# Ledger of designs, part 40: peptides against a protein of PDB entry 7UQJ

Target 1, 160 residues: chain A of PDB entry 7UQJ
Amino acid sequence: PELYQNFNITPPRGVLFHGPPGTGKTLMARALAASCSSDERKITFFMRKGADILSKWVGEAERQLRLLFEEAKKHQPSIIFFDEIDGLAPVRSSKQEQIHASIVSTLLALMDGMDNRGQVIVIGATNRPDAVDPALRRPGRFDREFYFPLPDVKARFKIL

## One batch from the design tools (peptide; aimed at target 1 V58 E97, target 1 (a further copy) V58 K95)

Design b2_p15_2_s2 (made by RFdiffusion4, then SolubleMPNN; from b2_p15_2, 10 letters changed)
Fold by OpenDDE base, seed 1:
Structure b2_p15_2_s2 (fold): chain B 160 residues (1-160), chain C 160 residues (1-160), chain D 160 residues (1-160), chain A 15 residues (1-15)
Amino acid sequence: as target 1 above (160 residues)
Amino acid sequence: as target 1 above (160 residues)
Amino acid sequence: as target 1 above (160 residues)
Amino acid sequence: EERAEELNKQLEELA
């Protein structure tokens, strides 16, 4: 929040970290949470794994998402980090996943329902950004995307 | 420090990071130091390598350890990170290394002598936790241990 | 290999990972090896530490380097990762190390002798790129260099 | 797994 306020940047509701596995997406999300926590302002960090939401919360994943967002709202300022968000929000065009469609719809509604004044940031990490429902990548949701290149590409970005 | 005080958790005097080489132990220690550093509260990060202490400080390793702990205490809040701590503190049961026994004894005394109110955390990294003197792994020393699995295993643990 | 073939990029014979200790150089090399390993194509990952080659293989370091490259060639596709390569290949201008000069010369010859068709990639990691013999940093050897910034700098590079 | 989860949990507590 303050970091974004200080830069006159509207805090993104959602940030998508994408790139190959092991590129430091999860580490960066944690480091950002910690760096934004001052003595006066502790950020609550909520981490969930996309596959765990589906597997552990069979039939209640939507409810658990709602509870997560409520808890994040209650403990503002907060970060919700979804690791492997493609496991939670697969592309709806994959015919077989009615269960996933309801979860995606719930996550969309929760992200849309975040007040812009809310000090809740959502970070999604994926190795497969194209496997994430495009509806999540729209403005007011995961509207900022950060590519975590492979070291070869991180290295190219330093060479350019 | 404050993070641990706020949780009513006694700040661990020491944390042992163990796992195969290149699992990110050193990166994690630095990321933790960085994450705990705010604009108002910079954590001083001291890094030493176990083998370097023995080889560079021949006959003065105990003194250099004392100086390191004094400097860390002077620059609170601070983290002392020992990379390859098994190179500094091999298991005492290996009969031949009187030099190592004195260094281990010094490190034990320094860790025991850390005031619980001190804002000094010690992190040891090793590829061989069983090669570290068991006395260092006792309560009030390296009493918390974190296994760093291989990336393949981290990746597999994310796939499972 | 396939990653480089798919991009019509000649796989670098050698890649130098450089940056402060604990910036994830070794983790990255392992993650690259893992990410390039499919069910059909397992990459063999050989890791050696520069100082270990000198200390453990006193008088046979050159032979052990040759054996390592032969083994890597036999187990193609493969990655040879040298951790702390500055410990293996110190700058030749350091007068006192005839033993190091022969090892450096052997490593140069082995890197030059790698067939471009070979599916062997060499990764060197160092905290001191300027302590690595400049001859190793020439085209056809460690001709690609990747700086690994501290987590704070990685975090700052994403904040900017 | 449990230790990696606990490490992640402790990293969450440290974050």
Scores: peptide ipSAE 0.000, ipTM 0.279, DockQ to the pose 0.078
OpenDDE base, seeds 2, 3, 4, 5: peptide ipSAE 0.000, 0.000, 0.000, 0.000; ipTM 0.198, 0.200, 0.154, 0.206; seeds 2, 3, 4, 5 fail the geometry check

Design b2_p15_2_s3 (made by RFdiffusion4, then SolubleMPNN; from b2_p15_2, 10 letters changed)
Fold by OpenDDE base, seed 4:
Structure b2_p15_2_s3 (fold): chain B 160 residues (1-160), chain C 160 residues (1-160), chain D 160 residues (1-160), chain A 15 residues (1-15)
Amino acid sequence: as target 1 above (160 residues)
Amino acid sequence: as target 1 above (160 residues)
Amino acid sequence: as target 1 above (160 residues)
Amino acid sequence: SERAELLNKQLEELA
């Protein structure tokens, strides 16, 4: 309820879902998208995987991010869900991850460039919030974080 | 039951699952694949994502679609599930989406070229049926459509 | 408990989940990742799709597999989950699938090169275990196999 | 295989 109400009042530019793998982050993102969709207000849900964006688009990843955000803006109200966002936006300080600096910078610029008037919500999911570039976790980007605890093993096996 | 019976009698060339995100379209496609699989009749399930086909295969997407359909035909009975098919087959009339015209045309030709004797079912899933090229929604292609309503928020949280 | 204990004692280099589509292979892999994650021992979960690795990385797929295994090793304890691994590692003897021989050979070498001292588990999921290169199903690779039977249709519809 | 059935039983007992 409160999260839904908060989505209706002031959609955060970005929300980070973090917690152990299989805690339902992707399912929650989908459930949020769907709970915010009424017959009157259809939300468009874009799903991408961080490592997939980085990998599919060697040399074109920035352009693809731009196109994704343009598409989301065109189909607003919309949700962009980045699963495994740590694969897209690794910490800039890591030597191996500098190759992604341009992609991360593009994502930062796209999140910053989202007019508060746009009905585009970005949800990032990770099991490694500390592996996400801290610049993404600043106000106006992924400024809200939700922890998904391990459901009791019994609760997981009931979903299986 | 009726959908399963309809699959047994006259497998439609294509079925479009549409509805809000997280309504279980992908799970239903998988459940259908699995319910139609008996020990005697194993169905091969191919999953692809529309945006992924378009993105992974810049210049090769048509060939990859052809190979996918050939593989499905080789492993019949089979299901090809396109998740987020609106990412593969955007409306031809949109200026930004003309770059996909060749891919869409290839998909159309592949669906039209499926001999009714082939045990290949195509399932497309989208949350934006109106963003799918109307040519795909014609008889002999995605000629059946199933709406997935929002499960009650409580039902979603029980799956989470 | 026993599977968890077995993960603690001698993590198999690779586990193959096989069974009809929608039998919960991906959910089980995620649940395993999460059940093995304690507050003291966070497991990093890498998800990839076989067809996606092959398709995204035309000419770079081997390098991407190497980077994936290096990343998994760097973030150990870790799980690499390959969904639809039959899309990555088709049977070498099939004429159409020889184009993947280098990728399959790289995956084999990476699995063989995993020091038993590394806390990296590889889980492959497929609905076609017979479509997976038999070389991957040898000891020291996917040396354990788990069959996922069709849940009763009623059980599936309760998850939907 | 018998091993797959045994493993399934173990998974069901864990479930």
Scores: peptide ipSAE 0.000, ipTM 0.157, DockQ to the pose 0.024
OpenDDE base, seeds 1, 2, 3, 5: peptide ipSAE 0.000, 0.000, 0.000, 0.000; ipTM 0.190, 0.217, 0.316, 0.208; seeds 1, 2, 3, 5 fail the geometry check

Design b2_p15_2_s4 (made by RFdiffusion4, then SolubleMPNN; from b2_p15_2, 10 letters changed)
Fold by OpenDDE base, seed 1:
Structure b2_p15_2_s4 (fold): chain B 160 residues (1-160), chain C 160 residues (1-160), chain D 160 residues (1-160), chain A 15 residues (1-15)
Amino acid sequence: as target 1 above (160 residues)
Amino acid sequence: as target 1 above (160 residues)
Amino acid sequence: as target 1 above (160 residues)
Amino acid sequence: EERAKLLNEQLEKLA
């Protein structure tokens, strides 16, 4: 409740930050985690890179996701930030289907299993929102999306 | 060594963060300081604003720079962050040449005097990299530069 | 209406971003302005630094504020961002009372004069919320405050 | 774009 009140947002189970590289997605996720930590209430921030989960944990990526969500739940209020989430949950392309499908299925189940009262927010960042499995973008998962456009050099100038 | 290893960068004596105001230069510097502080190893972060050093320490700016570097060395591993460093070391313009030249000379000497084994990193932030004395941008000083483009203005609203 | 709908927040006439320097306040305001710019609807972003208005426009700061609000209204939907707003409207201390009081009075009148239907948002950023005139923090002005804590250096390490 | 990519790569190297 309170973490979500601090966001002044209806508690998303997941928020997708998408936009070109260098648009501040990772910076924002870190800043959000920071801004929710008061002196009285520290937010636990978990950061994982999608490709790192796949590469470091060949055959255990699902278990590592479960452990991550369990740890986030244990240390609530918490934020789970996935950088390059398209590396974890790519759109199901034929050649590596089974491994990726299992990881996607696990992440879906973990997000679906989050109680709405849980003080855990999941933030996914990607440069390629269309490379993220559409199942993750459904209600109760990454149901809020935030586009981080490239600094429109022209829009920048009206700001300056 | 270790602080520089934690940056995964060849030990810069100095890093120049440049880009328009509000591009997250200061946030990034604080970020970096944070990301190097393990439970076992806390990084001491020193923040100074260039104009404040000149205005608060009229006639003692050089001494304050020396004290800052001494304190940073004493509390290593440490980061010295200069916000608005162009306010401290402007390009040598004729009218206030001597005072500014002395401050620049002091900062140069302090950066040159940093032993490569020292766990002290200097970060300078500026909105005007061309207003920083070129002598500061030479090897062994602010020899790495990071451009902070304006976040695409379009990026952040969906996040809120 | 629509800009405020895009914020999914009750339309504040003003939002105060406060927190230590380098917590991303300016970055946030810029990025906010951005994400409300669609291809069909560009947000005009006006950025001013409080101290710069006072220093550049000695005796005309009030006029410059009026012009800024008029220009923002003319180019709606728009955001007016005051960086270091405590430099523009410091808590009324005795020594420079008249000039500061007049600037504060002007800013109050301009914020009070904003039609709730206006597609103009005012964002003030400060490192010192207690140095901002309390009159600016009243309903219909900067009636929403967002604390930007320092990126918890410790929170960041669990992020890395 | 390239600068943004470079900044992200640098941020990733710093992460």
Scores: peptide ipSAE 0.000, ipTM 0.294, DockQ to the pose 0.055
OpenDDE base, seeds 2, 3, 4, 5: peptide ipSAE 0.000, 0.000, 0.000, 0.000; ipTM 0.209, 0.194, 0.164, 0.204; seeds 3, 4 fail the geometry check

Design b2_p15_3 (made by RFdiffusion4)
Pose (drawn by RFdiffusion4):
Structure b2_p15_3 (pose): chain A 160 residues (1-160), chain B 160 residues (1-160), chain C 160 residues (1-160), chain P 15 residues (1-15)
Amino acid sequence: as target 1 above (160 residues)
Amino acid sequence: as target 1 above (160 residues)
Amino acid sequence: as target 1 above (160 residues)
Amino acid sequence: PIELPPIERPPIELP
């Protein structure tokens, strides 16, 4: 931590996995979760699939998001993987419902808002990155974007 | 206050920060929240978002807005910051749930019934200005609209 | 009434001020209420909003609306003004609440219960006219309309 | 005095 405090830098804590289907996005997330449970320093893994938080009550989806990010603050070494994040956080449109834009606005305020979110890495895997809200694709929330391509010749050889 | 009585004008008590993502809106609100808590006279900063207002009960979201504005009037030199305000106050529509139009109407009434001395300042950052209701964007509610643009060369040099 | 009842032209049961925001609709009702700054028993003015009638309970909103209309009949020549009548009477649909729908179901029955010898006029204001419920715009209700446009050049000169 | 039940959302459609 002194190497990041040597400068006035904060580490990048957000990655957006994107690429075609079957290219290794969930596999890489699974390998990262298995590696986080065997290094004997507790990096807590939070798995979230799509719109797992959707509810029929008003304001319960934003409450579940606030609770997920808070429980992430309780244990500092924690990770949040959002599988299929284009179904949880679509581009905010006036035509669609307010539960969607309200989830996106809560996710924006919880990733880079007024309060610091802590040592929480946020990973999102998507096949449709341009269905993710563009305010979520900027540094401070999903700093990096890993493009997982279809494998080239050497990579297919290695996979096989 | 005599300058604002000599000319028959009311000081603006509302600001709407708007601009592209990552241009300085939450940063300015964080710098103003740190400047509210330093000096010989104290300004009280009230931070809000859509999650700690929206409720699942009838008449509880507008009651939380009223409690916010009454508590800010009690601590009378005050700032109220609504982040991602288009999620809290979208454009009123009949094809949406009534809770969002009811929040916008309660917010319009509470802003039209403030102290009328410049005591409670209301600051909102929407990232998208068209999504917010036009009744909130008229002078009397959010008087000033600060456009935080993408920085030009001298501004990029100063930021770097 | 000695003059206007000679010709049998009935006064309107519901007059609707509609227009863009900031066009002076609340000013006209405030100026008509200052024309109620005259002596009693003539042009009693009631200033209500799309809020401060609707409540947590199930009967105080309709009971209070029936009482407002009864006090309006008690003082014979009277005017009821509903500012932001889309807040009190939104569009009834299947995303609509039950309390607002019953407020509309009682306001309609109270406007059809108003007698032909027109001594209670109900003026209502809105910035979005096709967001008020369609039933109050039927004949025998809010049927005469006043459009309040943005000002032209001479009008802006007089305002300045 | 009679109170109203909690507010439920209509069916939500996914993108």

Design b2_p15_3_s1 (made by RFdiffusion4, then SolubleMPNN; from b2_p15_3, 6 letters changed)
Fold by OpenDDE base, seed 2:
Structure b2_p15_3_s1 (fold): chain B 160 residues (1-160), chain C 160 residues (1-160), chain D 160 residues (1-160), chain A 15 residues (1-15)
Amino acid sequence: as target 1 above (160 residues)
Amino acid sequence: as target 1 above (160 residues)
Amino acid sequence: as target 1 above (160 residues)
Amino acid sequence: VELYPPIELPEIELP
């Protein structure tokens, strides 16, 4: 909240952090949460993994997402961080695609239902921005994308 | 403490972290402090903001810097982190330039007065390495500089 | 290379970064690699995932680990980063336990075979330090552990 | 349903 307020930038409803594994997406989300917390304004940080939403919440994933957004609104200013949001990708079974489509539709509705005046920021982190549903990347959702490059450290990172 | 010993590099008295805002300089300093702390060896982390040194310590800034370095020496191994050390830049008033020159001269003397064997590391973070007094960037002071690139996000951060 | 020399600590052959997900373990490893790279001394950073070692390298995991360590030695100074090294945990099948035991034994031998004078640092990152084989946590291996607290952990960072 | 509790990031009392 404070970082965005200081820059007079209308807080995005969602920010997509994308880039190779270990580029610091999760760390940056946490650091942003920490940096936005002052003595006067404590930011509550909520973390969920995309893969956990799909696997651990089977049958209640939508309800758990709703509860997460309600808790985030109750504890505003807050950050909801979805780590590995590319884990909300369809896995090759038609049943998983239906479950995934339902979860994504719920997430879309929750992001759309957030008042632009709400002090809730949603950060999604992915290693595969192409695997994130394009509907999540539209204005009013994850409409800002921050590529976390591999630090283009002029050191030859030969990832073998 | 440990990673650097492997590389047989003379320990800097000061390290300058420079790079655009949000590149994780402050986070890195904190994470280095945390990473250097084990159960057997806790590193004490001291943080000061360059702007606070100029504004909050008006009239006592030199004394507060001396006390900071004394406390850091007393609690060694320790890290002194100056966040926004570019806030120790001359602001356009002759009075502020004199105060700044005095604070910088005191910081120089404190960094020069540290024994090469002292377990006190000084980390300065800046978004504007060109605004840091060149005298601070000389050997035996902030003689090592780490560019925190923006992750080469071609994203026009239009900081409006 | 530099921060650690100040502390007169025998360089660990291996460093275990442990702490909850998104505490910045992978970022720290990369940032340490970047920070250790100067124009005169470029550090080569090698990354492998623990889960990839177990799953993608089935039948060649030992050979691939040997090649990794040879390449790291060839490109010294270098950092080998094992992300999710807790992915080298025994999965409940006797066959996976045997494969795991073989991979762990190979990693142990490779870490033990590194000359104390080698400019190769091995960093393991885990979310579950208890799931890392205790043999890897012995002196001469991952003998130094850095807890990446959630920024939550009341580790008295006495920020004075 | 184990609601992973909000990780109440303690106040990093930024001094």
Scores: peptide ipSAE 0.000, ipTM 0.213, DockQ to the pose 0.047
OpenDDE base, seeds 1, 3, 4, 5: peptide ipSAE 0.000, 0.000, 0.000, 0.000; ipTM 0.323, 0.313, 0.163, 0.224; seeds 1, 3, 4, 5 fail the geometry check

Design b2_p15_3_s2 (made by RFdiffusion4, then SolubleMPNN; from b2_p15_3, 6 letters changed)
Fold by OpenDDE base, seed 4:
Structure b2_p15_3_s2 (fold): chain B 160 residues (1-160), chain C 160 residues (1-160), chain D 160 residues (1-160), chain A 15 residues (1-15)
Amino acid sequence: as target 1 above (160 residues)
Amino acid sequence: as target 1 above (160 residues)
Amino acid sequence: as target 1 above (160 residues)
Amino acid sequence: REYYPPIERPEIKLP
């Protein structure tokens, strides 16, 4: 409740940060975690990269995701930040990505299994929101999206 | 000359941005590129991730690095930004990373072979400067380092 | 009162964040909003882009601004963050910007009509403070300005 | 990795 209220968000299970690389998605997620942390309420911030989950844990990725969500639940209030979530949860329609279908299905189930009353927010960051499985972008999962624009280089050129 | 003057840096062959993840390293590199770009002098910004160079180009990573540096030289003034450079140039002493020894050696040679008179700056970003091969941190390579602190929300409140 | 005390700001009607793109202006505004939110005092954070107000609401931009300020007043304590405010409130002297004169006038009137006793802070972010109508930068409007430097490589070298 | 902007600009439904 309170964590979701602190985000001024009707409790999403997840928030998708999307935008060009280097637009501060990861920085924002950390700043949110830090800003929601008070001396009374320390927010536990978990960070994982999509590619690291796949590369380090070939065959254990589902287990590692489950452990991550369990650990985040144990350390409530908490934020799980998935950087490069498109590397973990690619679009199911790509023939090459069937190997990740079980991982995506596990992530979907974990997000669905989060009680809306939990103090766990999941933030996904991607440079390619269209490369993220649309099933993750449904209500009750990553149901809120925030665009991070490139710092308008044109606005800089007019100052110089 | 002018690119290095615009950076207010004695011409490093490379600059290492280090600090906790999401401290704006990538954003800074882009901001530097954009700030050094004028209407008269467009800076070409090349961005690569260390892990992407390894994963996309298994067996061709050295060739891709050479091509990247050649392309950056052709498009002077230019910035090569390596995000997560610890994924590309791990510490040589790690037994598991011997496969990268040739890649690291190629990167070292490419940085050494950059004429200091070139208008090519290499920026490496890492969350783990201690995980980067110390040979890259020597003079004439990544000879300058910049720490990116976590935005201490409290320190920012003292500025307001 | 307390919101302004939490900002360590003599109650400005507005604060202008200016600096090169990618210096963390938007990030700071969000971090401020979150940092000023306590369990006892939830701050409502409204975010609008200057260009979006113009592009989405051609002919209704004044009405949308009024509604935004009314909504912010209803949800006190609140922060209204205008990203790219130079896109909304350009300098009146530009011939192309006469269409925005009514919008600028509305924003001026809304900022003037905020009782200094209200718990509404307006934060404007711009890459071009000189492109913002000077009337907005007067006392009782955006009367405080915060510069977000590019971490001047020299200024960071002086901090290291 | 190139950024492909989403076809739909997600409305930042700020409450």
Scores: peptide ipSAE 0.000, ipTM 0.280, DockQ to the pose 0.108
OpenDDE base, seeds 1, 2, 3, 5: peptide ipSAE 0.000, 0.006, 0.006, 0.000; ipTM 0.346, 0.338, 0.346, 0.368; seeds 1, 2, 3, 5 fail the geometry check

Design b2_p15_3_s3 (made by RFdiffusion4, then SolubleMPNN; from b2_p15_3, 6 letters changed)
Fold by OpenDDE base, seed 2:
Structure b2_p15_3_s3 (fold): chain B 160 residues (1-160), chain C 160 residues (1-160), chain D 160 residues (1-160), chain A 15 residues (1-15)
Amino acid sequence: as target 1 above (160 residues)
Amino acid sequence: as target 1 above (160 residues)
Amino acid sequence: as target 1 above (160 residues)
Amino acid sequence: VEYYPPIERPEIKLP
C-alpha cells in the first residue's frame, strides 16, 4: 500500500518477479514486506511454493489457495508470496490440462475477487516467466513484472 | 569447539538459527563450519531438511536421525545442520500427534545423549521459531538462539 | 567460449562447482552465463536439479538428459547447470546400483559425445564433491573444479 | 513482519 502510494502507483493485485535463481526474488519480496512495515503497521507475509501446493495438496490445492487468500485478507496489510509460481500455474500443456486448469482457474478467481482497495499484494516468483500461464500475466492479476538480473560478477567477488 | 573456546563459551549442544528466509541461516551454518576448519582439522558438515526427513523416510525418520547422529559422532568434529527444523519438529498440534511426537522424542533423546565433551554441534534453522516444539528450545538442546534479521534494503541495493 | 579464450584456456566440457550450500554455486553459474552474454550473443541457460531428475522422471531420466543436451546444443552458446549433481550421480553404493548406474552412464555418454568445439558448457554443483561418481570427475567430463568457500563471516556482517 | 505458515499441514497423501 504505502510503497505504491509513495510512488503514486495504484497497487497492483499481483507482481511477477522473474529472473534467474539466486538473483534474490524471494529476498526482495521479503525486503518489500519489511520496508512497508512500520512499528505501527506490521505487514503479514505469507509464503508458499508452487510445486509444494501441487504435490502436498493433491485434490485440495484449490481449497488451500482459498484458505491462503482468506487468511491474507484477515491479516491485512499482507503479502502473499508464491515462490516457483510456474510450478502452480504452468502453461497449459495438452496432457496435464484438468488438474492444472482447476488450480489456475481458482488462482485467477481469487486474484479477480480481490477488491482494488484490499491491502493484499500477491507476488509471484519464477525463473521462467514464459512458463507461467499467460492468463495470470493479464491486467488486474500479475500485471507488473520485475526482472531480477544477475548481479555483476564483480559485485559478487566483493561479497566472497 | 575452538570457536566456542575462543569466545570462552561452553559449546552448546544445539543452536537455533531463526529469521526470515533468505537471511543466510544456511550460509552462516556453513560459514561456522568453514571458520572452524583448519588444514589440520576438517569439520564434517551434515545437512538435512526437516520436511525431507518426514516425507522421504515415513516410518524410518527415527532410524535416519539415529544414523545421522552416529555418522556425525564418527566424523568428529562435525556439524549437523537441520534446515527447516520446524518441518521435523512442529509444535504438537492435536491431529498429527503420533508421528511427529515420535520423531521429536527421538531427536530430543539424541540431543540429550550427546556428551557435552562431544565435538558435534547441532544447528537448527527455522523461519518460525514459535513453530518449533518448545521441548527442543530447552537448555541442553537448542539452548542458544541467533536471530537473522533481514538485511537493510539499502545494503542489498549496493550488492545488486 | 570467449571467457575461456580470454583466459587462454581450452573450454572444459564440464566444470564442478563444489562447496557448502549457499556459497553461491548456482549464482556463480548464472553469473558466468551473464558475463559470457553480450547484446549480440545471448547464452541460453538450462538448469536442472539432480534429485528432481531422479524423482520426477523415474524410468525416463535418461531420456530427459538426452533431451536436455539436444536442447542445449540447439540453443548454442549454452550452459547446462546441474544443481545438486550428487543427487543424479551419487557414488556407486551397493544397494542402489542399477538405476543410478544407468543415469550416470547416460550422463557420461552425453558429456563424452560433446565435441570440444561445442559451445555447450556443463556446470555441476554439489555440496559434496566426494559424493559425485569419480567417473564424472575424469578429464573430458567435470575435469575442472571450483571450490566455493564460505564468504568470510565478516564480509557477510557488512551486508547485513 | 509476521510469517504465517500454512496453518493446516495436509495429511501427506502419498500418491
Scores: peptide ipSAE 0.011, ipTM 0.244, DockQ to the pose 0.139
OpenDDE base, seeds 1, 3, 4, 5: peptide ipSAE 0.014, 0.008, 0.000, 0.000; ipTM 0.356, 0.265, 0.183, 0.263; seeds 1, 3, 4, 5 fail the geometry check

